# Peptides against a protein of PDB entry 3OAK: the designs that were tried, part 123

Target 1, 145 residues: chain A of PDB entry 3OAK
Amino acid sequence: DDLEQYLDEKILRLKDEMNIAAQLDIDTLNKRIETGDTSLIAMQKVKLLPKVVSVLSKANLADTILDNNLLQSVRIWLEPLPDGSLPSFEIQKSLFAALNDLPVKTEHLKESGLGRVVIFYTKSKRVEAQLARLAEKLIAEWTRP

## One batch from the design tools (peptide; made by RFdiffusion4, then SolubleMPNN)

Design b1_p30_1_s4 (from b1_p30_1, 18 letters changed)
Fold by OpenDDE base, seed 1:
Structure b1_p30_1_s4 (fold): chain B 145 residues (1-145), chain A 30 residues (1-30)
Amino acid sequence: as target 1 above (145 residues)
Amino acid sequence: MGLTEEELEEAEKYAEELEKLEEETEEKKK
C-alpha cells in the first residue's frame, strides 16, 4: 500500500526529529549546568511542538503513530531534564491532551514506556495540579475495563 | 534523563501494576 508506506515514512521522520530535539535540549541543559551560562535555554522541543501536536491530533494517522512507536518519543519528551526540571507546561499540556484522544493499548504502553512516565506525573510534587489531573485521567482510562 | 533513582523505582513499580491491570482488562475483552 503506497499510502501506508508514505505515512510510515512521515511518522518515522517526525520520530527522528523529536529524538534529535530532545537530545539537543539535554545537551543544552547539561552545558548550562557545567558552565553556569544562564543564557543557554533549551528550546528545540518547544519549537517542534506545533508539528508534533498537529500529527498526534489527526485521526487518519493514529494507526501509523501507534504501529511505529511514536509514543516512545512522546515518552522521551515527557521525561525530566538533566537539571531535574520538567518539560515546559505547554509540552505537558499538549501531549497529555493528545494522548487522551489516541486509542492507546497495553502493547503500546509497554513498547514505549509511556505508562510509567505518566504514572510519575501523577506522583510528582513538581507537576501543576491541572496537569496531574490530566495524567490521572489517562491512567484511569488505560486501566478501565 | 533527570529522573532520580528513587523516582524511577517508584514509577517502575507502579507501571508493573498498571500493566498487569491493563493486560487483565484486555484479556477480558477477547
Scores: peptide ipSAE 0.067, ipTM 0.564, DockQ to the pose 0.051
Fold by OpenDDE base, seed 4:
Structure b1_p30_1_s4 (fold): chain B 145 residues (1-145), chain A 30 residues (1-30)
Amino acid sequence: as target 1 above (145 residues)
Amino acid sequence: MGLTEEELEEAEKYAEELEKLEEETEEKKK
């Protein structure tokens, strides 16, 4: 129906925006590495984060989020950057918090590739302890029989 | 219903690759 289409389009637009933001940040960091210009700072994801958090936190959007594979973009945002660094603490914290409240199913993990990235966060030496614990909780839930 | 054993193994391999990258980054900082 009209509402369903509207919500789908809304999520798909956000998904596109997230992907663009991620790529722009990657481009910025690659240029920073190439030129040594430390004034180049990747900020596109941070700028978009409030909108992402707003959408992910709405229970009424959960089905639309999952059905349109927004988790793929969440996965992309969580992946290590070209210089090997991780996304900002705030991005990690916000996304993991949101994931904890979403009814994520196996099919969503397969479609998004999110599981393997979150597993990395359980193993990384650079992840804050509080987020590592949350990652572990998610993995435990997603690997239940 | 969760991830299959095969999916977990694939995820583990991916995580190991990222861990190697992390270690390389640490070495570069020395």
Scores: peptide ipSAE 0.163, ipTM 0.701, DockQ to the pose 0.760
Fold by OpenDDE base, seed 3:
Structure b1_p30_1_s4 (fold): chain B 145 residues (1-145), chain A 30 residues (1-30)
Amino acid sequence: as target 1 above (145 residues)
Amino acid sequence: MGLTEEELEEAEKYAEELEKLEEETEEKKK
């Protein structure tokens, strides 16, 4: 119906914005590596984070989020950056919190590639302990029969 | 419904690669 279409378009627009933000941050850090200019800071994802959190927190958007593979963009945001660093703590915290409340199914994990990235967060030495534990919780839930 | 053993193994291998990258990056900062 009209509402469903509107919500799909809304999520797809956000997905596009998230992907653009991620790429811009990658570009920034690649330039930082190439030039040695340590003043270059990747901030695009952080700037968009409030909007992402707002959408992901809406229970009525869960189906739309999952059906449109927004989790792919979530995965992208969680991946290590070119310099090996992780996204900001706030991004990690917000996204893992959102994932904890979403009815994620196996098909969503497969089409997004989110599973393997979350497993990384259970092992990384630079991930805060509280987030590592949350990642472990998610993996445990997603590996249930 | 859940991730298969094969999927978990692949994910763990990926995680190990990222951990290695993380360690190498940290060493370069010294």
Scores: peptide ipSAE 0.147, ipTM 0.689, DockQ to the pose 0.814; fails the geometry check
Fold by OpenDDE base, seed 5:
Structure b1_p30_1_s4 (fold): chain B 145 residues (1-145), chain A 30 residues (1-30)
Amino acid sequence: as target 1 above (145 residues)
Amino acid sequence: MGLTEEELEEAEKYAEELEKLEEETEEKKK
């Protein structure tokens, strides 16, 4: 129906915006590596984060979020950057908090690749302990029978 | 709901690769 279509379009638009933001940040950091210009700062994801959090936190959007594989973009945002660093603490914290409240199913993990990235966060030496614990919680939930 | 053993193993292998990348990056910074 009209509402369903509207919500799908909303989520898909956000998905595109997230992917663009991620790529722009990657481009910035790649250029930083190539040129050595440390003044180049990747800020696109941070700028978009409030909007992402707002959408992910809405219970009425959960099905639309999952059905449209927005979690793929969440996964992309969580992946290590070209210089091997992780996204900002705020991005990590916000996304993991949002994931904790989403009814994520196995099929969503498979189509997004989110599971393997979250497992990484349970093992990373640079991830804050509180987030590593949250990642472990998520993995435990997602691996339940 | 849940990942199979095979799926988990694949995910863990990927995570190990990312962890290795992180370690290598840290070594370069030292």
Scores: peptide ipSAE 0.173, ipTM 0.711, DockQ to the pose 0.797

Design b1_p30_2_s4 (from b1_p30_2, 19 letters changed)
Fold by OpenDDE base, seed 4:
Structure b1_p30_2_s4 (fold): chain B 145 residues (1-145), chain A 30 residues (1-30)
Amino acid sequence: as target 1 above (145 residues)
Amino acid sequence: GLSEEELKEAEEYAEEKLKLEEEYEEKKKK
């Protein structure tokens, strides 16, 4: 229906925005490395984070979020950066909190690639303990028969 | 849930990224 279509388009736009933000931050980081210009700071994801959190926290959008594979963009935001660093703590915390409240199914994990990234977070030494525990919880749920 | 194949791929992914993390930490110390 009209509402469903509207919501789909909304989520797809956000998905696109998230992907762009991630790439821009990577570009900024790479440029910083190449030029040595320490004034270059990757801020695109941080700027968009409030909007992402707002959408992910809405229970009435869960189906739309999952059906449109927004989790792929969540996965992208969680991936380690090319230099081996992690996204900001706030991004990690916000996204893991959102994931914990979403009814993620096996098909969503497959189409998003989120599983492998979260598994990484269970193993990384740079992840805060509280988030590592949450990652463990999620993986335990997702690996159940 | 996640298949055995997916878990295997995830482990390989994690190993790769953990190695990258170690390299990052080494550079940070210098």
Scores: peptide ipSAE 0.541, ipTM 0.900, DockQ to the pose 0.806
Fold by OpenDDE base, seed 3:
Structure b1_p30_2_s4 (fold): chain B 145 residues (1-145), chain A 30 residues (1-30)
Amino acid sequence: as target 1 above (145 residues)
Amino acid sequence: GLSEEELKEAEEYAEEKLKLEEEYEEKKKK
């Protein structure tokens, strides 16, 4: 219906915006690595984060989020950056909180590739302890039969 | 849930990224 179509379009637009933001940040960091110019700072994801959090926090959007594979964009945002660093703590915290409240199923994990990234977060020594524990909780849930 | 194969692939992924993380940390020390 009209509402479903509107919500789908809304999520798909956000998905596109998230992907663009991630790529722009990657481009910035790759350029920093190439040139050594430490003044280059990746900020596109941080700028978009409030909008992402707003959408992910809405329970009535859960089905739309999952059906449109927004988790792929979430996965992309959580990926380690080209220089080996991690996205900002605020991005990590916000996204893991959102993941904890979503009814993620096997099919969504397969579509998004989210599992491997979250497993990485259980192992990285640069991840804050509270988020590492949350990552472990998610993996435990996602490995259930 | 995640399959055995997916878990194996995830371990390989993690090893690669952890190595990259170590390299990052070493550069920061210089």
Scores: peptide ipSAE 0.568, ipTM 0.909, DockQ to the pose 0.775
Fold by OpenDDE base, seed 5:
Structure b1_p30_2_s4 (fold): chain B 145 residues (1-145), chain A 30 residues (1-30)
Amino acid sequence: as target 1 above (145 residues)
Amino acid sequence: GLSEEELKEAEEYAEEKLKLEEEYEEKKKK
């Protein structure tokens, strides 16, 4: 199916772009720590966020998103950074909102590793209350038989 | 859903990252 192939390629390209953006931000932060250059700002994920949100919000892409393990890239974007800081509030808010609307199943959790990261968000002292509550809701849903 | 083993692994992961968070906060206070 031509449409199916097109959608798969679209999601896989976004997955690669997300992974690259995450790594570039990590590289920027590490260089900032090493050099002390405070002008170095990690902006790659923020720049790509509108595109990510646009794709994740499309109901007709849900199966393609889940089948191609885009949730692995979502997990990567949500992980604490090497210095212990969190991704921006806007990234957190946008991704948790998207997760709340996706029909995430056991197999998707296993292949993405998303569960462990969301559990972390239920425990972190730096996470906003509204997002902590949403994280708790998701974990409750994902632990049901 | 998430298995008991996965929940245990997640707890270990969270403990590690929470320690990292504490270290980050300590550096900001100095």
Scores: peptide ipSAE 0.580, ipTM 0.913, DockQ to the pose 0.805
Fold by OpenDDE base, seed 2:
Structure b1_p30_2_s4 (fold): chain B 145 residues (1-145), chain A 30 residues (1-30)
Amino acid sequence: as target 1 above (145 residues)
Amino acid sequence: GLSEEELKEAEEYAEEKLKLEEEYEEKKKK
């Protein structure tokens, strides 16, 4: 119906915005490294984070979120940057909190690639202990028969 | 849930990224 279509389009737009933000931050980082201009700061994901959190926290959007593979964009935001650095702590914390409340199923993990990134967070030495534990919890849930 | 194959792929991914992380940290020390 009209509402379903509206919600699908809303999520798909957010998905695009998230992907663009991630790429712009990577571009900023690469340019900073290339030019040595320390005034270049990657801020696109941080600026968009409140909108992402708002959407992910809506229980009535869970099906739309999962059906449109928004988790792929969540995965992209969580991935280490090309230089080996991690997204900001706030991004990590917010996204893991959101993931903990979503009814993620096997099919969603497969189409998003989220599983391997979260497993990485269980192993990284740069991840805060509380988030590493949450990552472990999620993986344990996702590996249940 | 996650299959054995998916877990294996995840381990490979993690190994690569952990090496990258270590390299990043070493560069920061210089």
Scores: peptide ipSAE 0.563, ipTM 0.907, DockQ to the pose 0.811

Design b1_p30_3_s2 (from b1_p30_3, 10 letters changed)
Fold by OpenDDE base, seed 5:
Structure b1_p30_3_s2 (fold): chain B 145 residues (1-145), chain A 30 residues (1-30)
Amino acid sequence: as target 1 above (145 residues)
Amino acid sequence: SELEELKEEAEKLMKEAEEEEKEILAELEK
């Protein structure tokens, strides 16, 4: 119906924006590595983060978020960067908080690749302890038989 | 270099995470 179509389009637009932001940041960081220009700062994801958090926190969008595989873009945002570092703490904290309130199922983990990335956050020594614990909690919840 | 070390560590852990995910999913599908 009209509402479903509207919500789908909204989520798909955000998905596209997130993917673009991630790629622009990757391009910036790759250029920083290649040139040594430390003035190059990746800011596109940070700029878009408030909008992402706003959408992910809306209960009425949960089904649309999951059905349109927005979690794939969330996964992309959480992946290690070209220099092996992680996205900013703010991005990590915001996204993990949002994930904690979504009814994520195993099928969503498989189609998005999010499972692998969240497990990574349970293993990396570069992750803050509070977020590592949250990652462990999420994995435990998502993998309940 | 430090950059190479960070990248290598991240790649290693991502591979391990993928293997763990596969094991978890295999167990759930029994």
Scores: peptide ipSAE 0.609, ipTM 0.926, DockQ to the pose 0.823
Fold by OpenDDE base, seed 2:
Structure b1_p30_3_s2 (fold): chain B 145 residues (1-145), chain A 30 residues (1-30)
Amino acid sequence: as target 1 above (145 residues)
Amino acid sequence: SELEELKEEAEKLMKEAEEEEKEILAELEK
């Protein structure tokens, strides 16, 4: 219906915005590496984070979020950066908190690639212990027979 | 360099994570 279409379009727009933000940050960091200009700071994801959190936290949007594969953009935001570092702790914490409340199924993991990235967070020494534990919890829940 | 080592570590762990995911999914599909 009209509302469903509106919500789909809203989520798809956010998905696009997230992907653009991630790419812009990657471009910034790559340029920083290439030029040595330490004044270049990647801020696009951080600027968009409040909007992302707002959408992900709405229970009534869960189906729309999952059906439109917004988790693919969440995965992209969580991936390691060009310099081998991870996104900010705030981004990690916020996204993992949101993921913890979403009814993620195996099919969503397959189409988004989120499983691989969250498993990465269980392994990386650059991840805060509390988030590593949460990552482990999520993997256990998502892979429960 | 430190930068290269961090990148290599991240890539290595991502590959390992991919393999683990494949194993988990394969097991779930049995």
Scores: peptide ipSAE 0.607, ipTM 0.925, DockQ to the pose 0.814
Fold by OpenDDE base, seed 1:
Structure b1_p30_3_s2 (fold): chain B 145 residues (1-145), chain A 30 residues (1-30)
Amino acid sequence: as target 1 above (145 residues)
Amino acid sequence: SELEELKEEAEKLMKEAEEEEKEILAELEK
């Protein structure tokens, strides 16, 4: 129906915007590594974060989010950056909070690759303790028979 | 260098995470 189509298009547009933001940040950091210019700062994801959080927090969009594999873009945003660093604490905190409220199933983990990244957050010493615990909680929930 | 160490650490942990995910998924799909 018209509403369903509208919501699908909205989520797909956001997915595209998220992917673009991630790539721009990667390009910025690769250039920083290549040139040594420490004034180059990757900020595209941070700028888009409020919009992402707004969409992910809407209960009526949960099915649309999962059906359109927006979690793939969430996974991309959580991955380690070219310099080995992690995305900002605010990005981590916001996305993990959103994931905690989504009815994520095994099929969504497979198509998005999110499982691997969240497991990574249970293992990295660079992750804040509170987020590591939340990552562990999510893995435990998603792997229940 | 410190940069290389950070990158190598991240790559190592991502590989370990991938293997753990494979094991978990294999168990769930039995």
Scores: peptide ipSAE 0.608, ipTM 0.926, DockQ to the pose 0.858
Fold by OpenDDE base, seed 3:
Structure b1_p30_3_s2 (fold): chain B 145 residues (1-145), chain A 30 residues (1-30)
Amino acid sequence: as target 1 above (145 residues)
Amino acid sequence: SELEELKEEAEKLMKEAEEEEKEILAELEK
């Protein structure tokens, strides 16, 4: 119906914005690596984070989020950066909190690639212990028969 | 270098994570 269409479009717009923000940050970090200019700071995801959190936290958007594969953009935001570092702690914390409240199914993991990245967070020494444990919890929940 | 070490570590762990995911999915599909 009209409402569903509106919500789909809203989520798809956010998905595009998230992907653009991620790419801009990647471009910034790549340039930082190439030039050695440590003053280059990737901040596009951080700037957009409040909007992302606002959308992900709304229970009435869960189906729309999952159906439109917004988790792909969440995965992209969580991936290690070109220099091997991780996104900011605030991004990690916010996204994992949101994931914990979403009814994610195996099919969503396959189409988004989120499973691999979350497993990575169970393994990386650069991840805070509290988030590593949450990542482990999510993997356990998502892989229940 | 520090940069090279971080990058190599991340790549290694991502590969390991991919293998673990494959194993998990294979078991779920039985």
Scores: peptide ipSAE 0.606, ipTM 0.925, DockQ to the pose 0.823

Design b1_p30_3_s3 (from b1_p30_3, 9 letters changed)
Fold by OpenDDE base, seed 2:
Structure b1_p30_3_s3 (fold): chain B 145 residues (1-145), chain A 30 residues (1-30)
Amino acid sequence: as target 1 above (145 residues)
Amino acid sequence: SELEELKKEAEELMKEAEEEWKKIMEELEK
């Protein structure tokens, strides 16, 4: 129906915006590495984060989010950066909080690749303990037979 | 360099995570 179409388009637009933001940040950091210009700061994801959180937190969008594989973009945002660092703590915290409230199923993890990345967060020494614990909780919940 | 080591560590952990995820999925899909 009209509402479903509207919501699909909204989520797909956000998905594109997220992917663009991620790529721009990657480009910035690659340029920083290449040129040694430490004044280059990757800010695109951080700037878009409030909008992402707002969308992910809306219960009425859950089905649309999952059906359109927005979790793939969430996965991209959580992946390690070109310099080996992780996304900002705020991005990690916000996204993991949002994931904790979504009815994520195994099929969504498969099509998004999110499962692998969340496992990474259980293993990395660069991850804050509280987020590592949350990552472990999510994996446990998602992998119940 | 420190940068290279960080990248290497991240890559290795991602590979490990991939292997663990594959094992989990194999078990779930039996």
Scores: peptide ipSAE 0.638, ipTM 0.931, DockQ to the pose 0.838
Fold by OpenDDE base, seed 3:
Structure b1_p30_3_s3 (fold): chain B 145 residues (1-145), chain A 30 residues (1-30)
Amino acid sequence: as target 1 above (145 residues)
Amino acid sequence: SELEELKKEAEELMKEAEEEWKKIMEELEK
């Protein structure tokens, strides 16, 4: 119906914006590595984060979020960057909080590739302890029989 | 270099994570 279509379009627009932001940040950091110019700072994801958080926090959008594989974009945002660093703590904290409140199912994990990345966060010494624990919790919940 | 070490570490951990995830999914799918 009209509402479903509207919500789908809203999520798909955000998904596109997130993917663009991620790519722009990757481009920035690749250039930083190539040139050594430390003044180059990736800021696109941070700028878009408030909008992402706003959408992910709405319970009435949960089904639309999952059905349109927005978690793929969430996965992309969480992946290690070209220089081996991780996205900002704020991004990590916000996205993991959102994931904790979503009814994520196995099919969504397969579709998005999110499971692998969350496991990574249980391993990296560069991840804050509180987020590593949350990552462990999520993996346990998602993989229980 | 510091950059090389960070990148290498991330790549290795992502590889390990992939292997673990594959095993988990195989078990869940029997």
Scores: peptide ipSAE 0.641, ipTM 0.932, DockQ to the pose 0.828
Fold by OpenDDE base, seed 1:
Structure b1_p30_3_s3 (fold): chain B 145 residues (1-145), chain A 30 residues (1-30)
Amino acid sequence: as target 1 above (145 residues)
Amino acid sequence: SELEELKKEAEELMKEAEEEWKKIMEELEK
């Protein structure tokens, strides 16, 4: 119906914005690596984060979020960057908190590739202990028979 | 270099994570 269409379009627009932000940050860091210009800072994801958090926290959008594979964009935002660094602590914290409240199923993990990346966060020594524990909790919940 | 080491570490951990995830999915699909 009209509401469903409106919500789908809203989520798809955000998905596009997230993907663009991620690519711009990747481009910035690749240029930083090439030139050695340390003044180049990747901030596009951070700038968009408040909007992402606002959408992910809305209970009435949960089905739309999952049905439109917004978790693929969440996965992209959590992946290690070209210089081997991780996204900012704030991005990690916000996204993991949002994931903890979503009714994520195995099918969503497969179509988004999110499972692999969250396992990465259980293993990396660059991840804060509190987030590593949350990542472990999520994997345990998502992989229950 | 430090940059190369960080990148290598991340890539290795991502490979390990992929292998673990594949094993988990195989078990869930049985």
Scores: peptide ipSAE 0.640, ipTM 0.932, DockQ to the pose 0.854
Fold by OpenDDE base, seed 4:
Structure b1_p30_3_s3 (fold): chain B 145 residues (1-145), chain A 30 residues (1-30)
Amino acid sequence: as target 1 above (145 residues)
Amino acid sequence: SELEELKKEAEELMKEAEEEWKKIMEELEK
């Protein structure tokens, strides 16, 4: 119906915005690596984060979020960056908190590639302990028979 | 360099994560 279509379009727009933000940050960091210009700072994801958090936190959007594979964009935002660094702690914390409240199923993990990346967060020594534990919890919940 | 090592570490861990994920999915799909 009209509302469903509206919500789908809303999520798809956000998905696109997230992907663009991620790519712009990647481009910035690649240029930083290439030129050595440390004044180049990747800020696009941080700027968009409040909107992402707002959407992910709304229970009434859960089905729309999952059905439109917004988790693919969440995965992209969580991936390690070209310089080997991780996204900001705030991004990690916000996204993992949101994931903890979503009814994620195996099918969503397959189509988004999120499972692999969350496992990465259980393994990286650069991840804060609290988030590593949350990552472990999520993997356990998502992969429970 | 330190940057190179950090990048290499991330790449290696991502590879490990991929393998672990594959194993998990194989078990779930049995």
Scores: peptide ipSAE 0.637, ipTM 0.931, DockQ to the pose 0.847

